# Designs tried in a protein design run: peptides against a protein of PDB entry 6A30. Part 8

Target 1, 150 residues: chain A of PDB entry 6A30
Amino acid sequence: AQDADNVLQPIMDLLDSNLTLFAKICEKTVLKRVLKELWKLVMNTMERTIVLPPLTDQTMIGTLLRKHGKGLEKGRVKLPSHSDGTQMIFNAAKELGQLSKLKDHMVREEAKSLTPKQCAVVELALDTIKQYFHAGGVGLKKTFLEKSPD

## One batch from the design tools (peptide; aimed at target 1 T20 A135)

Design b1_p11_5_s4 (made by RFdiffusion4, then SolubleMPNN; from b1_p11_5, 7 letters changed)
Fold by OpenDDE base, seed 3:
Structure b1_p11_5_s4 (fold): chain B 150 residues (1-150), chain A 11 residues (1-11)
Amino acid sequence: as target 1 above (150 residues)
Amino acid sequence: DELAKQLEKVR
């Protein structure tokens, strides 16, 4: 439980901060597309954090998610004009599109069998994240979350 | 559920 919380807390803090911004600048269908790309980013970041212990630093996780999501820093949300918000989403989506290339780099490290402890942390983390992204049924569909390569 | 609250605010 504590190990999963240490991995998830920085991810959740960043997601909550960015989703507040995205909810203000996106219409519902665009936001759902952003959520699908954020799901892929979170899965990738979580896998790296668990498989590569040196990346467990909260600052490193936050920096990785910020680099890939162009997450706004805490405290100065000047609400961009509708035009600036659209460009910010487009830039974030373009950076998230590079996650497909990241999968090919991760396949080489996936050859290391996870320890039983790492497997238990992954399972708990996956359940928590699936619940978050499902958002009581208003978020991503269960069928999408279950078919995503875990 | 913070995500649910944000999604409800979006039209």
Scores: peptide ipSAE 0.235, ipTM 0.814, DockQ to the pose 0.107
OpenDDE base, seeds 1, 2, 4, 5: peptide ipSAE 0.211, 0.234, 0.229, 0.202; ipTM 0.794, 0.813, 0.807, 0.790

Design b1_p11_6 (made by RFdiffusion4)
Pose (drawn by RFdiffusion4):
Structure b1_p11_6 (pose): chain A 105 residues (1-54, 100-150), chain P 11 residues (1-11)
Amino acid sequence: AQDADNVLQPIMDLLDSNLTLFAKICEKTVLKRVLKELWKLVMNTMERTIVLPPSKLKDHMVREEAKSLTPKQCAVVELALDTIKQYFHAGGVGLKKTFLEKSPD
Amino acid sequence: ELEEHEEKLKE
């Protein structure tokens, strides 16, 4: 849990002062649109940074084996991810839980 | 921190 907090700390410091500034000055729809968009952005960047997928093999270029995360690492990633989701739900001001769950991103 | 953030958004 403490490790997951440390992982999310950088992105939370960035969004905190912001998300906070918004919903204060945005119409519901405007806020929802921004959050839906910032959501897609965070999910995409994570997909393309911490978990980029894995070369000529014999003759025909095959994808290499993924280097598995350690058990502790897997758990930290799962929890941190589940936490960002709750962070964007924001207990009922952010995105609905039903939207986040079915988010293709 | 999550509770504080939710409270700020609800205000």

Design b1_p11_6_s1 (made by RFdiffusion4, then SolubleMPNN; from b1_p11_6, 4 letters changed)
Fold by OpenDDE base, seed 3:
Structure b1_p11_6_s1 (fold): chain B 150 residues (1-150), chain A 11 residues (1-11)
Amino acid sequence: as target 1 above (150 residues)
Amino acid sequence: WLKEFIEKLKE
């Protein structure tokens, strides 16, 4: 549990900050679409990170998220004007697009068989992320989250 | 934090 929490905490902190902003700015349909794309990105990143040695996982996810997150100044989120909200969505879409390109450059290292301990951490991490994206029914539907390749 | 996040999403 603690190991999974430690691995997920940086991701959750970033997602909490960004999704709180998106929830305030985006219409419900747009927000759901953004959440679906973020879900795909997170799942793809986790799949690759788990295939990579665990010690590099926090650093790589953190580095990937930090390289793209440096543009999100922890500034006091003034309620963005409609123009500011559009620009923020555009910037977030650009950042997501860059993460997708990074996907193509990550050499599929040979999937080392996960140890039972690693599998347990991954399962716990996946359950936590599913709960996060479901957000008590406000977020993504459980059926959508379950159709994602575990 | 998840409960707080859900509450923030409802506002």
Scores: peptide ipSAE 0.018, ipTM 0.474, DockQ to the pose 0.669
OpenDDE base, seeds 1, 2, 4, 5: peptide ipSAE 0.017, 0.015, 0.015, 0.014; ipTM 0.428, 0.475, 0.477, 0.452; seed 1 fails the geometry check

Design b1_p11_6_s2 (made by RFdiffusion4, then SolubleMPNN; from b1_p11_6, 4 letters changed)
Fold by OpenDDE base, seed 5:
Structure b1_p11_6_s2 (fold): chain B 150 residues (1-150), chain A 11 residues (1-11)
Amino acid sequence: as target 1 above (150 residues)
Amino acid sequence: RLEEFVKKLKE
């Protein structure tokens, strides 16, 4: 449980910050697409966080989130004029893109087989994330979450 | 958290 919470906390902080922004700016159809991309990102991040040594991943995710989170705090959400909303989406996309670039740096560590403990953490983390993205039926469909190749 | 967020969006 504690290990799952440690893995999920950085991801949840990222999701909470971005989803709040996207829900205010995006239409329902756009929001659904953003949620799908976030799901892929979360799955990829979780896979790496569990496969890679815990210490390096928390520091890298924390450093990336800290570098990007500083940009979100400053904006008193003025009702985005059409230009401000576009800039916010661009900034959020840039942040997500930089997380994707972290993907390229983390690939180099040897894929060690998951220990039984790591498998249990993955299962708990997956259930929690699926519940989060499903959001009582308002978020992503269960069928999508279960069939995701990620 | 997402459920609470979505509830706030519907209000």
Scores: peptide ipSAE 0.034, ipTM 0.483, DockQ to the pose 0.313
OpenDDE base, seeds 1, 2, 3, 4: peptide ipSAE 0.027, 0.033, 0.032, 0.024; ipTM 0.479, 0.481, 0.473, 0.491

Design b1_p11_6_s3 (made by RFdiffusion4, then SolubleMPNN; from b1_p11_6, 4 letters changed)
Fold by OpenDDE base, seed 5:
Structure b1_p11_6_s3 (fold): chain B 150 residues (1-150), chain A 11 residues (1-11)
Amino acid sequence: as target 1 above (150 residues)
Amino acid sequence: RLKELIEKLKE
């Protein structure tokens, strides 16, 4: 449980910050698309974190996620004039794009087989993330989350 | 948290 929380906390903080912003500025259809892209990003980040590097890379991802998440907090949400909303979306997209670039810099270390303990942590983490994105039925569909190839 | 955000959007 604690290990899963440690892995998820930086991701959840980033998601909460970005989703709060997107919820304010996006229409429902746009928000659903953003949620799908965030889901893919989270799944890809988890896959790389779990499959490719030992525990040391959680700190790097956490540090990078924290560096990007802090950029969003300092913006006193001025009521988005049409220009401010576009800039906020651009900044959020840039931050997400930098997370994607981190994906390219993570050297694929030899995929060591996950221990049973690591597998249990991954399962708990996946369940937590699925519940978060499902959001009691108002978020992404369970069928989408379960059938996602990511 | 996401649920709360989406519910606020529905109002």
Scores: peptide ipSAE 0.032, ipTM 0.498, DockQ to the pose 0.247
OpenDDE base, seeds 1, 2, 3, 4: peptide ipSAE 0.030, 0.032, 0.031, 0.031; ipTM 0.484, 0.497, 0.483, 0.490

Design b1_p11_6_s4 (made by RFdiffusion4, then SolubleMPNN; from b1_p11_6, 4 letters changed)
Fold by OpenDDE base, seed 4:
Structure b1_p11_6_s4 (fold): chain B 150 residues (1-150), chain A 11 residues (1-11)
Amino acid sequence: as target 1 above (150 residues)
Amino acid sequence: RLEEFIKKLKE
């Protein structure tokens, strides 16, 4: 449980900020497309985070997110006025780009089979993340989340 | 946390 929380919290912090932003600035169809791409990114990030670092290193996800998130100023997510929507999309795209770069910098050590403990952490994290992406029916469909190969 | 998040999205 504690290990799952340690992995989940940084991801949830990212999702809370980004999904809230996207829900406000995107039309429904655009939102769904963005959410689908974000879902893929999150799934890939989770896989690497659980497989590569020892589950104990809270510092790696936080540091990896922090090193690439230098632009995550603790800045008050000033809800962009309509005029700042483009800048917000750009910032969100930049954050997504930073996560993709994180993917590139994480040395693909060969996907060693997850230990039973790592599998349990992944399962717990996946359930929570699916609920966030579904967002009570505002986000992605459950069917999509369940059938996603990611 | 999830409930709070969903609430914010519906507002």
Scores: peptide ipSAE 0.196, ipTM 0.774, DockQ to the pose 0.571
OpenDDE base, seeds 1, 2, 3, 5: peptide ipSAE 0.184, 0.175, 0.182, 0.192; ipTM 0.763, 0.760, 0.761, 0.769

Design b1_p11_7 (made by RFdiffusion4)
Pose (drawn by RFdiffusion4):
Structure b1_p11_7 (pose): chain A 105 residues (1-54, 100-150), chain P 11 residues (1-11)
Amino acid sequence: AQDADNVLQPIMDLLDSNLTLFAKICEKTVLKRVLKELWKLVMNTMERTIVLPPSKLKDHMVREEAKSLTPKQCAVVELALDTIKQYFHAGGVGLKKTFLEKSPD
Amino acid sequence: ARVEELTEKLK
């Protein structure tokens, strides 16, 4: 849990002062649109940075084996991810839970 | 704790 916090700390320091600024000055729809968009952006960047997928093999170029995360690492990632989801739900001001769960991103 | 604080600020 402490490790997951440390992982999310950088992105939370960035969004905190902001998300906070918004919903204070945005209409509901405007806020929802921004959060939906920032959501897609976070999920996409994470997909392309911490988990980028894995070369000529014999003759025909095959994808290499993924280097598995350690058990502790897997758990930290799962928890951190589940935490960002709750962060964007924001207990009922952010995105609905139903939207986040079915988010293709 | 950060989620709770953010929720309170937003409400």

Design b1_p11_7_s1 (made by RFdiffusion4, then SolubleMPNN; from b1_p11_7, 5 letters changed)
Fold by OpenDDE base, seed 1:
Structure b1_p11_7_s1 (fold): chain B 150 residues (1-150), chain A 11 residues (1-11)
Amino acid sequence: as target 1 above (150 residues)
Amino acid sequence: SWVEKLTKELK
């Protein structure tokens, strides 16, 4: 649980900050579109992280995510108040795209099957993120969250 | 929060 929190917290903080910002400047339809695209991005990032090199070092992942999260806060591009949904999605993807750098660090490790502990962390992470995006029913629908992001 | 935004717009 602690390992999952270390990995998830930076992502959750980043998502919450960005979505909150978008919510201030977007109407509901645009915000939902952003949510859908962010969900796909997060899921694809997680899939790459899990499938390509195993999450061998959860501590490294957490550290990298924290480092990127701090960097994003300092370099946060002011979203224009009149940007369309496409621009907002692009900005969100750009900010969250910093998480892709984690792949470069993980590729250095041999592709191994996830340990039972790592599997449990991934399962918990997926559930937590799904619940977050669902937001008690006001966010993304369960049916959408259960589908492949592809 | 963004959740609050969605909640308000659903009402």
Scores: peptide ipSAE 0.469, ipTM 0.861, DockQ to the pose 0.167
OpenDDE base, seeds 2, 3, 4, 5: peptide ipSAE 0.465, 0.458, 0.467, 0.467; ipTM 0.859, 0.857, 0.860, 0.859

Design b1_p11_7_s2 (made by RFdiffusion4, then SolubleMPNN; from b1_p11_7, 3 letters changed)
Fold by OpenDDE base, seed 1:
Structure b1_p11_7_s2 (fold): chain B 150 residues (1-150), chain A 11 residues (1-11)
Amino acid sequence: as target 1 above (150 residues)
Amino acid sequence: SWIEELTEKLK
C-alpha cells in the first residue's frame, strides 16, 4: 500500500490541482470531457511506463505528469471573465494535448515483465485511480473506466 | 475540491 501511495501521490496532486481549476471554470459536460481525456492520458502513460525499462521507477509517472502539467498547476484559481475563461480553457486544452504527445517521445525499448509484487502495486494503483475518477458516482461511469482508454 | 464543485454543479 505504501508503495502504491508513493507512486500515486504526485499524480493525485497534479490531478487535484488541474481538476479543481477546470471544475471552477467549466460547465459539467465540459468537465466530464476533461475527466475522460485525463483518464485516457493517465492510463496510457501508466501503460507505457510499466512496459518501458527506462521508466520503471515508481515515481516516474508522477514526475512526468508533473513536468508536463506544470503550466496547468500554476494556474491561479481566479474566476476570469467570460472571455478570459474561454482562453483559459483553450490554453488548458493545448497543454493537455502536449501531454498526450508524451507517448510519442518515449523511446520504445524491449518490454520487461513485472514481478508479482510490482503487479500487485500496479493493480492497487489502477483501482485507486479508477475510484478517484469515479468520485462516488459524480465522476466517470464505472463502465467507462472498465474499458480500454484506446 | 473538484469533486465538491462538480457535485454542486450536478444539483
Scores: peptide ipSAE 0.505, ipTM 0.920, DockQ to the pose 0.161
OpenDDE base, seeds 2, 3, 4, 5: peptide ipSAE 0.502, 0.499, 0.504, 0.499; ipTM 0.920, 0.918, 0.919, 0.919

Design b1_p11_7_s3 (made by RFdiffusion4, then SolubleMPNN; from b1_p11_7, 4 letters changed)
Fold by OpenDDE base, seed 1:
Structure b1_p11_7_s3 (fold): chain B 150 residues (1-150), chain A 11 residues (1-11)
Amino acid sequence: as target 1 above (150 residues)
Amino acid sequence: SWIEELTKKLK
């Protein structure tokens, strides 16, 4: 559990920051769409991280999200004017789109087999992330989370 | 949190 928490904490912090911003500026249906796209991104990145050797001590997911999330820094969420909010949503959507394309650019290395311990950590991590996105029922539906993001 | 914000929007 501790290992999974250590791996997930940076990702969760980043997700919390970004989703908090989106939750403030987006209508419910838009926010749901953002959640779905983030879910897909996280799942796809995790799948690749499992298959590919980790590049750094930090989770590839955290690095990817941080690299693209830097534009959404914890800075003073000055709720921009209506016009500014629309532009922020557009920029965020564009960034999400770019992240989805990153899938095509990542060199697939040969799948490495995970040890039983690593598998357990991954399973726990996946469950934690699912629960996070479900958010007690206010987030994504369980049926959606149980399906492949592909 | 984002969950709280979303919850507010659901009401």
Scores: peptide ipSAE 0.523, ipTM 0.924, DockQ to the pose 0.159
OpenDDE base, seeds 2, 3, 4, 5: peptide ipSAE 0.522, 0.521, 0.521, 0.520; ipTM 0.923, 0.922, 0.922, 0.923

Design b1_p11_7_s4 (made by RFdiffusion4, then SolubleMPNN; from b1_p11_7, 3 letters changed)
Fold by OpenDDE base, seed 1:
Structure b1_p11_7_s4 (fold): chain B 150 residues (1-150), chain A 11 residues (1-11)
Amino acid sequence: as target 1 above (150 residues)
Amino acid sequence: SWVEELTKKLK
């Protein structure tokens, strides 16, 4: 559980910061769309991260995520002022899209199967993220979260 | 939080 939290925390912090901004400036339907796109982005990023370089070193992944998360948060502060909400959304989405670069920073090792422990951590992480996006029913529907983001 | 903000919009 702690390992999953360590890996997820930077992502969660980034999501919280960006979603809070969007929640303030966006209409409900727009915010829901943003949530769906972010969900898809996060899931795709995780899938690629898990499948391509095996999560052999959770510490490394955590460090990379933390580094990127801090960088992205710093970048968010530079987002344009409230005058162009649409541009802010695109910029934030672009910044969040940089999470995909995590793949490039991970040493491409041969695709090895995850150990049972690693699988358990991933499953827990996925569940945590699902619960996060569901937000007690305020966020995305469970049925949506249970479907493939593809 | 974003959840709180969204909740406000849902009311």
Scores: peptide ipSAE 0.537, ipTM 0.927, DockQ to the pose 0.178
OpenDDE base, seeds 2, 3, 4, 5: peptide ipSAE 0.535, 0.531, 0.536, 0.532; ipTM 0.927, 0.925, 0.925, 0.926

Design b1_p11_8 (made by RFdiffusion4)
Pose (drawn by RFdiffusion4):
Structure b1_p11_8 (pose): chain A 105 residues (1-54, 100-150), chain P 11 residues (1-11)
Amino acid sequence: AQDADNVLQPIMDLLDSNLTLFAKICEKTVLKRVLKELWKLVMNTMERTIVLPPSKLKDHMVREEAKSLTPKQCAVVELALDTIKQYFHAGGVGLKKTFLEKSPD
Amino acid sequence: TFEEKLEEARE
């Protein structure tokens, strides 16, 4: 849990002062649109940074084996991910839980 | 407030 907090700390320091500024000054729709968009952005960047997928093999270029995360690493990632979701739900001001769950991103 | 909800959701 402490490790997951440390992972999310950088992105939360960035969004905190913001998300906070918004919903204060945005119409519901405007806020929802921005959060939906920031959501897609965070999920996409995570997919393309911490988990980029894994060369000529014999003759025909095959994808390499993925270097597995350690058990502790897997757990930190799962929890941190589940935490960001709750962060964007924001207990009922952010995105609905039904939307986040079915998010293709 | 919205900020408090963010803190609660984070905890």

Design b1_p11_8_s1 (made by RFdiffusion4, then SolubleMPNN; from b1_p11_8, 7 letters changed)
Fold by OpenDDE base, seed 1:
Structure b1_p11_8_s1 (fold): chain B 150 residues (1-150), chain A 11 residues (1-11)
Amino acid sequence: as target 1 above (150 residues)
Amino acid sequence: SFADLLKKAWE
């Protein structure tokens, strides 16, 4: 549990800061969409950090952010707030791109396979993140979170 | 916290 907490603390701090901002500037429907996309991004980032070599992660996060950013552009829901809100979301997304730095916090085995201990830590981490995104039932549905590739 | 804000926004 302590190992999982140590690994998660940086990402949770980043998520809390950015999502707090989003909660203030986004209406409910937009916020829900942002949460869904962020969940996917987090899961993909974790998967790549665990499975893929360190060097590919920066490019992947950039690509994912770009892909999701384009997806958000097509759904030009008139964000009710002025030019400032959109820029803030963009900046926050850019900051979330710094999740690549989580590489240093996750115990990587030299082998592309996780040890049983690492698997246990990842499982605890995933449960914690799911609980966070569920937010006592007011966030994302458990069924949605469970369908996401772990 | 975000959780608190989300709870308030969803109520």
Scores: peptide ipSAE 0.181, ipTM 0.785, DockQ to the pose 0.127
OpenDDE base, seeds 2, 3, 4, 5: peptide ipSAE 0.058, 0.040, 0.063, 0.058; ipTM 0.699, 0.684, 0.703, 0.694

Design b1_p11_8_s2 (made by RFdiffusion4, then SolubleMPNN; from b1_p11_8, 7 letters changed)
Fold by OpenDDE base, seed 4:
Structure b1_p11_8_s2 (fold): chain B 150 residues (1-150), chain A 11 residues (1-11)
Amino acid sequence: as target 1 above (150 residues)
Amino acid sequence: TFADLLKKAWA
């Protein structure tokens, strides 16, 4: 559990920052689409991050996210103005783009087989993320989340 | 929580 939390925390911080903004400025249908794309991105990123490096390097995710998430402070997106919706969207899109770049960076590394411990961590982490995206029923549907690649 | 944010945003 602790290992899963350590792995997830940097990702969750980034997600919370972006999703907080999107939740405020996007209508429901747009937000759902964003959530679906983020779900896919997170799943792929998480898989690669856990599979490729040793599990003991829990700080790697944070470091990588920090390197790619330039201008993003932990837990919050700094926006120049709340009145400028266009700029807000632009900044959010940039942050999402940085996350995508992180994914691409991870793809370049050689994949490793998961140990039983790593598998357990991944399973727990995936469950946590699924619950997060489901958001008590107001987010993504369970059926959608369950069909995603694990 | 994110759930709370969504509820608030879409209420």
Scores: peptide ipSAE 0.153, ipTM 0.755, DockQ to the pose 0.107
OpenDDE base, seeds 1, 2, 3, 5: peptide ipSAE 0.148, 0.150, 0.144, 0.148; ipTM 0.754, 0.754, 0.750, 0.753

Design b1_p11_8_s3 (made by RFdiffusion4, then SolubleMPNN; from b1_p11_8, 7 letters changed)
Fold by OpenDDE base, seed 3:
Order: structure tokens, then C-alpha cells, then sequence
Structure b1_p11_8_s3 (fold): chain B 150 residues (1-150), chain A 11 residues (1-11)
């Protein structure tokens, strides 16, 4: 449980900060698209964080996620004008896109079978993230979350 | 919370 929390907390902090903004400025259809892309990103990041990296890389990913999340200060986001909102989404997308570059730096360790401990952490983390993205039925559909190839 | 904002926005 503690290991899962350590992996999830940086991701959740980033998501809470960014998605709070997106929920305020995005139309429902746009928000759904954003959530789908974030779901893929989170799944890929989590897989790498749990499966591939030595402990040092987890800290780096967490730090990177925190650094990128801190740029959006929790300040009273005045409903930005449409132009300001679009630019903020673009900037957030650009920052999230930098996480894809972490793919290239993570040494493809050979597909080592997950240890039982790692499996338990993954299962707990997946359940928590699915619940978060489902958001009581207003977020992503359960069918999408279960059938996702990620 | 993000959940509360989603519920408010999508209700």
C-alpha cells in the first residue's frame, strides 16, 4: 500500500492541479478527449515507474511530474478568456509531452516478469487510478478503462 | 476536488 501511494501521489497531485483547471475551462467533449489522453499517459508512466526503473528513476519521474505540476499554481484561476484557456491547455499538453521523452531514456530492461510484490502494487494502483478517472460516473466510462490496451 | 468540479461541470 505504501509503495503504491508513493508512486501514485505525485501523479495524483499533478492530475488534481491540471484537471481542476481543465474542468473549469473545457467543454465536456474536449475534457473527455483530454482525460483519454491523460489516461494513456498515466498508464504508460505507471508501467515504467513500477516495472522498469531503479528506485532512483522513480524519484526522478516523481520530481519531474511535480516540477511540471508546480508550474500551474493553485491560484484562484480567474476563468481565463477562451484565448487564455487555449494557451494554458497547449502549455500543459507540451509539458505532458515531455514525459514521452522519458521513454527514450529509460533503458529497456528486458521484460522481466513482475515480482509478486510488484504485481500487488500494480493492481492496487490500477484500481485507484480507474476509480479516479471514472470519477463517480462523470469521467471516463468503465468499459473504456477495462478495455484500454494500456 | 477534481471530482466535485467534474460533477458540477457535467451535471
Amino acid sequence: as target 1 above (150 residues)
Amino acid sequence: SFRDLLEKAWS
Scores: peptide ipSAE 0.020, ipTM 0.570, DockQ to the pose 0.112
OpenDDE base, seeds 1, 2, 4, 5: peptide ipSAE 0.014, 0.019, 0.018, 0.020; ipTM 0.488, 0.571, 0.568, 0.561; seed 1 fails the geometry check

Design b1_p11_8_s4 (made by RFdiffusion4, then SolubleMPNN; from b1_p11_8, 8 letters changed)
Fold by OpenDDE base, seed 5:
Parts: sequence; structure tokens; C-alpha cells
Structure b1_p11_8_s4 (fold): chain B 150 residues (1-150), chain A 11 residues (1-11)
Amino acid sequence: as target 1 above (150 residues)
Amino acid sequence: SFADLLKKAWS
């Protein structure tokens, strides 16, 4: 459980900050589309981590997200003007784009088999992310979350 | 949380 939390916390903090902003400024249909695309991105990244687990996965994710996550102030999200909102979305998209860069770095590492402990951590991580995107039934549908992102 | 905000906005 502690290992899963250490791996997930940086990703969940980034997702929570960005999606909280999107939920405030986006129309419902647009927000649903954004959620689906983010889900695919997260799942594709996780799948590559499972297939090619890097030894330094936790450190790499944490370092990359910390380096780029400084722009999301924990503060009172003042609904920015249309121009300010566009810039905030652009910045959030740039931060999320770093997940793709991380993916490229992870694929370059030597593929290793997962231990039973690592498998348990991955299962817990996937369950947590699914619950987050489901958001008590008001987010993505459970049937969608159970399908492959391919 | 995101879940709480989403529930309030889109439930």
C-alpha cells in the first residue's frame, strides 16, 4: 500500500489539480471528452510501465512531475477571463505532455519481470486511478474504464 | 476534491 501511494501520489496530484480546473471551466460534453483522452494517456503510460518496468520508475515520475507541476497554485482558482483560461489549459496540456516524454524514457530501460509484490502494487494503482476517473459515478462509466485504451 | 466538484457541477 505504501509503495503504491508513493508511485501514485505525484500523478494523482497533477490529475486532481488539472481536472479540478477543467471541471470549473469546461462544458460537460467537452469535459467528458477531456477525461476520456486523459484516461487513455494514463493507461497507455501505465501499460508501458508494466511491460517495461524501469528500476527508477517512482523517482523518474516524481522528478518529472515535480519539475513541471509548480505552475498549479493550490490557491483559490479565480475563474480567469477567456484569455487567461486558454493559457491555463495550455499550461496544463504542456504538463500532461511530459507524460509522453516520460514514456519515451521508460521504454529505453531494460525490461524486467514483475515480482508478486510489484504486481500487487500495480493492481492497487490501477484500481485507485479507475475510482478517481469514475468519481462516484459522475465521471467516466465503469464499463469504459474496464476496457483497453487501444 | 475533483470528485466532489464534479458531483456538484454535473450530477
Scores: peptide ipSAE 0.237, ipTM 0.818, DockQ to the pose 0.122
OpenDDE base, seeds 1, 2, 3, 4: peptide ipSAE 0.203, 0.217, 0.134, 0.225; ipTM 0.794, 0.803, 0.748, 0.813

## One batch from the design tools (peptide; aimed at target 1 L19)

Design b1_p12_1 (made by RFdiffusion4)
Pose (drawn by RFdiffusion4):
Structure b1_p12_1 (pose): chain A 105 residues (1-54, 100-150), chain P 12 residues (1-12)
Amino acid sequence: AQDADNVLQPIMDLLDSNLTLFAKICEKTVLKRVLKELWKLVMNTMERTIVLPPSKLKDHMVREEAKSLTPKQCAVVELALDTIKQYFHAGGVGLKKTFLEKSPD
Amino acid sequence: DERIKKIQEAAE
């Protein structure tokens, strides 16, 4: 849990002062649109940074084996991910839980 | 949790 907090700390320091500034000054729809968009952006950047997928093999170029995360690493990633989701739900001001769950991103 | 509460208060 402490490790997951440390992982999310950088992105939370960025968004905190912001998400906070918005919903204060945005219409519901405007806020929802921005959060939906920032959501897609975070999910996409995570997909393309911490988990980029894994060369000529014999003759025909095959994808390499993924280097598995350690058990502790897997758990930190799962928890941190589940935490960002709750962070965007924001207890009922942010995105609905139903939207986040079915988010293709 | 405190950050979520700040977001909720700002939204009110």

Design b1_p12_1_s1 (made by RFdiffusion4, then SolubleMPNN; from b1_p12_1 with D1S K6R E12K)
Fold by OpenDDE base, seed 4:
Structure b1_p12_1_s1 (fold): chain B 150 residues (1-150), chain A 12 residues (1-12)
Amino acid sequence: as target 1 above (150 residues)
Amino acid sequence: SERIKRIQEAAK
């Protein structure tokens, strides 16, 4: 459980920051598309974080998140004017782009088969993430989350 | 759970 929390916490912090914003500024259809892309990204990131030694990835994800999270000063969420919303989407897209680059820089160490312990961590993490993305029915559909190959 | 609630509230 603690290992799962350690893997999830950086991901959840990133998601919480971005999804709260997206939920406010995006139309429902756009939000669903964004959520689907985030889901794929989270699945890919989680897979790598669990397969790779946890210490290096937490630091890299944490550092990437911290470097970009500092820009989310508690500035008054003024209802982003159309310009502010666009900038926030751009910043979020940039953060997502950096996560994708992290994917490229994380040396494809050979997909070693997950140990039973790593599998248990993945299962716990997946359940939590699925619940998060489903968000009581206002997020992604359960059927999508369950059938996703990611 | 708290994060889920925040998303739900924002989606209302």
Scores: peptide ipSAE 0.021, ipTM 0.545, DockQ to the pose 0.707
OpenDDE base, seeds 1, 2, 3, 5: peptide ipSAE 0.020, 0.020, 0.020, 0.021; ipTM 0.544, 0.545, 0.545, 0.543

Design b1_p12_1_s2 (made by RFdiffusion4, then SolubleMPNN; from b1_p12_1, 5 letters changed)
Fold by OpenDDE base, seed 2:
Structure b1_p12_1_s2 (fold): chain B 150 residues (1-150), chain A 12 residues (1-12)
Amino acid sequence: as target 1 above (150 residues)
Amino acid sequence: SERIERIKKAAE
């Protein structure tokens, strides 16, 4: 459980910040599309983060989050003016793009078979992420999460 | 659970 939390925490922190924003500014259909793309990204990133030595990936994700997280001051999200909303979407898209780039950098390492320990961490992580994306029924459908090839 | 509740609240 602790190992799963260590792997997921950086991802969940990023997701929490961005999804809160997206849920506020996106129409329901747009939000579902964003959630589907994030689901794919998280699944792909998680696989790589667990396969790679935990310390390096946490540092990389933490560094990426720290470099870009400085701009997310806890400011009271006033309903962003159209201008502020666009900038926030752009920033969120940039953060997601960086996560994608991290994925691309991590692709270079040949997919090693998961150890039994890594498999257990993946199973716990997957359950947590599925619950998060389902969000008690307001997020993605359970059937989508369970049948997703990712 | 807290994160889930925040998403629910934002979706209302």
Scores: peptide ipSAE 0.022, ipTM 0.528, DockQ to the pose 0.705
OpenDDE base, seeds 1, 3, 4, 5: peptide ipSAE 0.021, 0.020, 0.021, 0.021; ipTM 0.524, 0.527, 0.528, 0.527

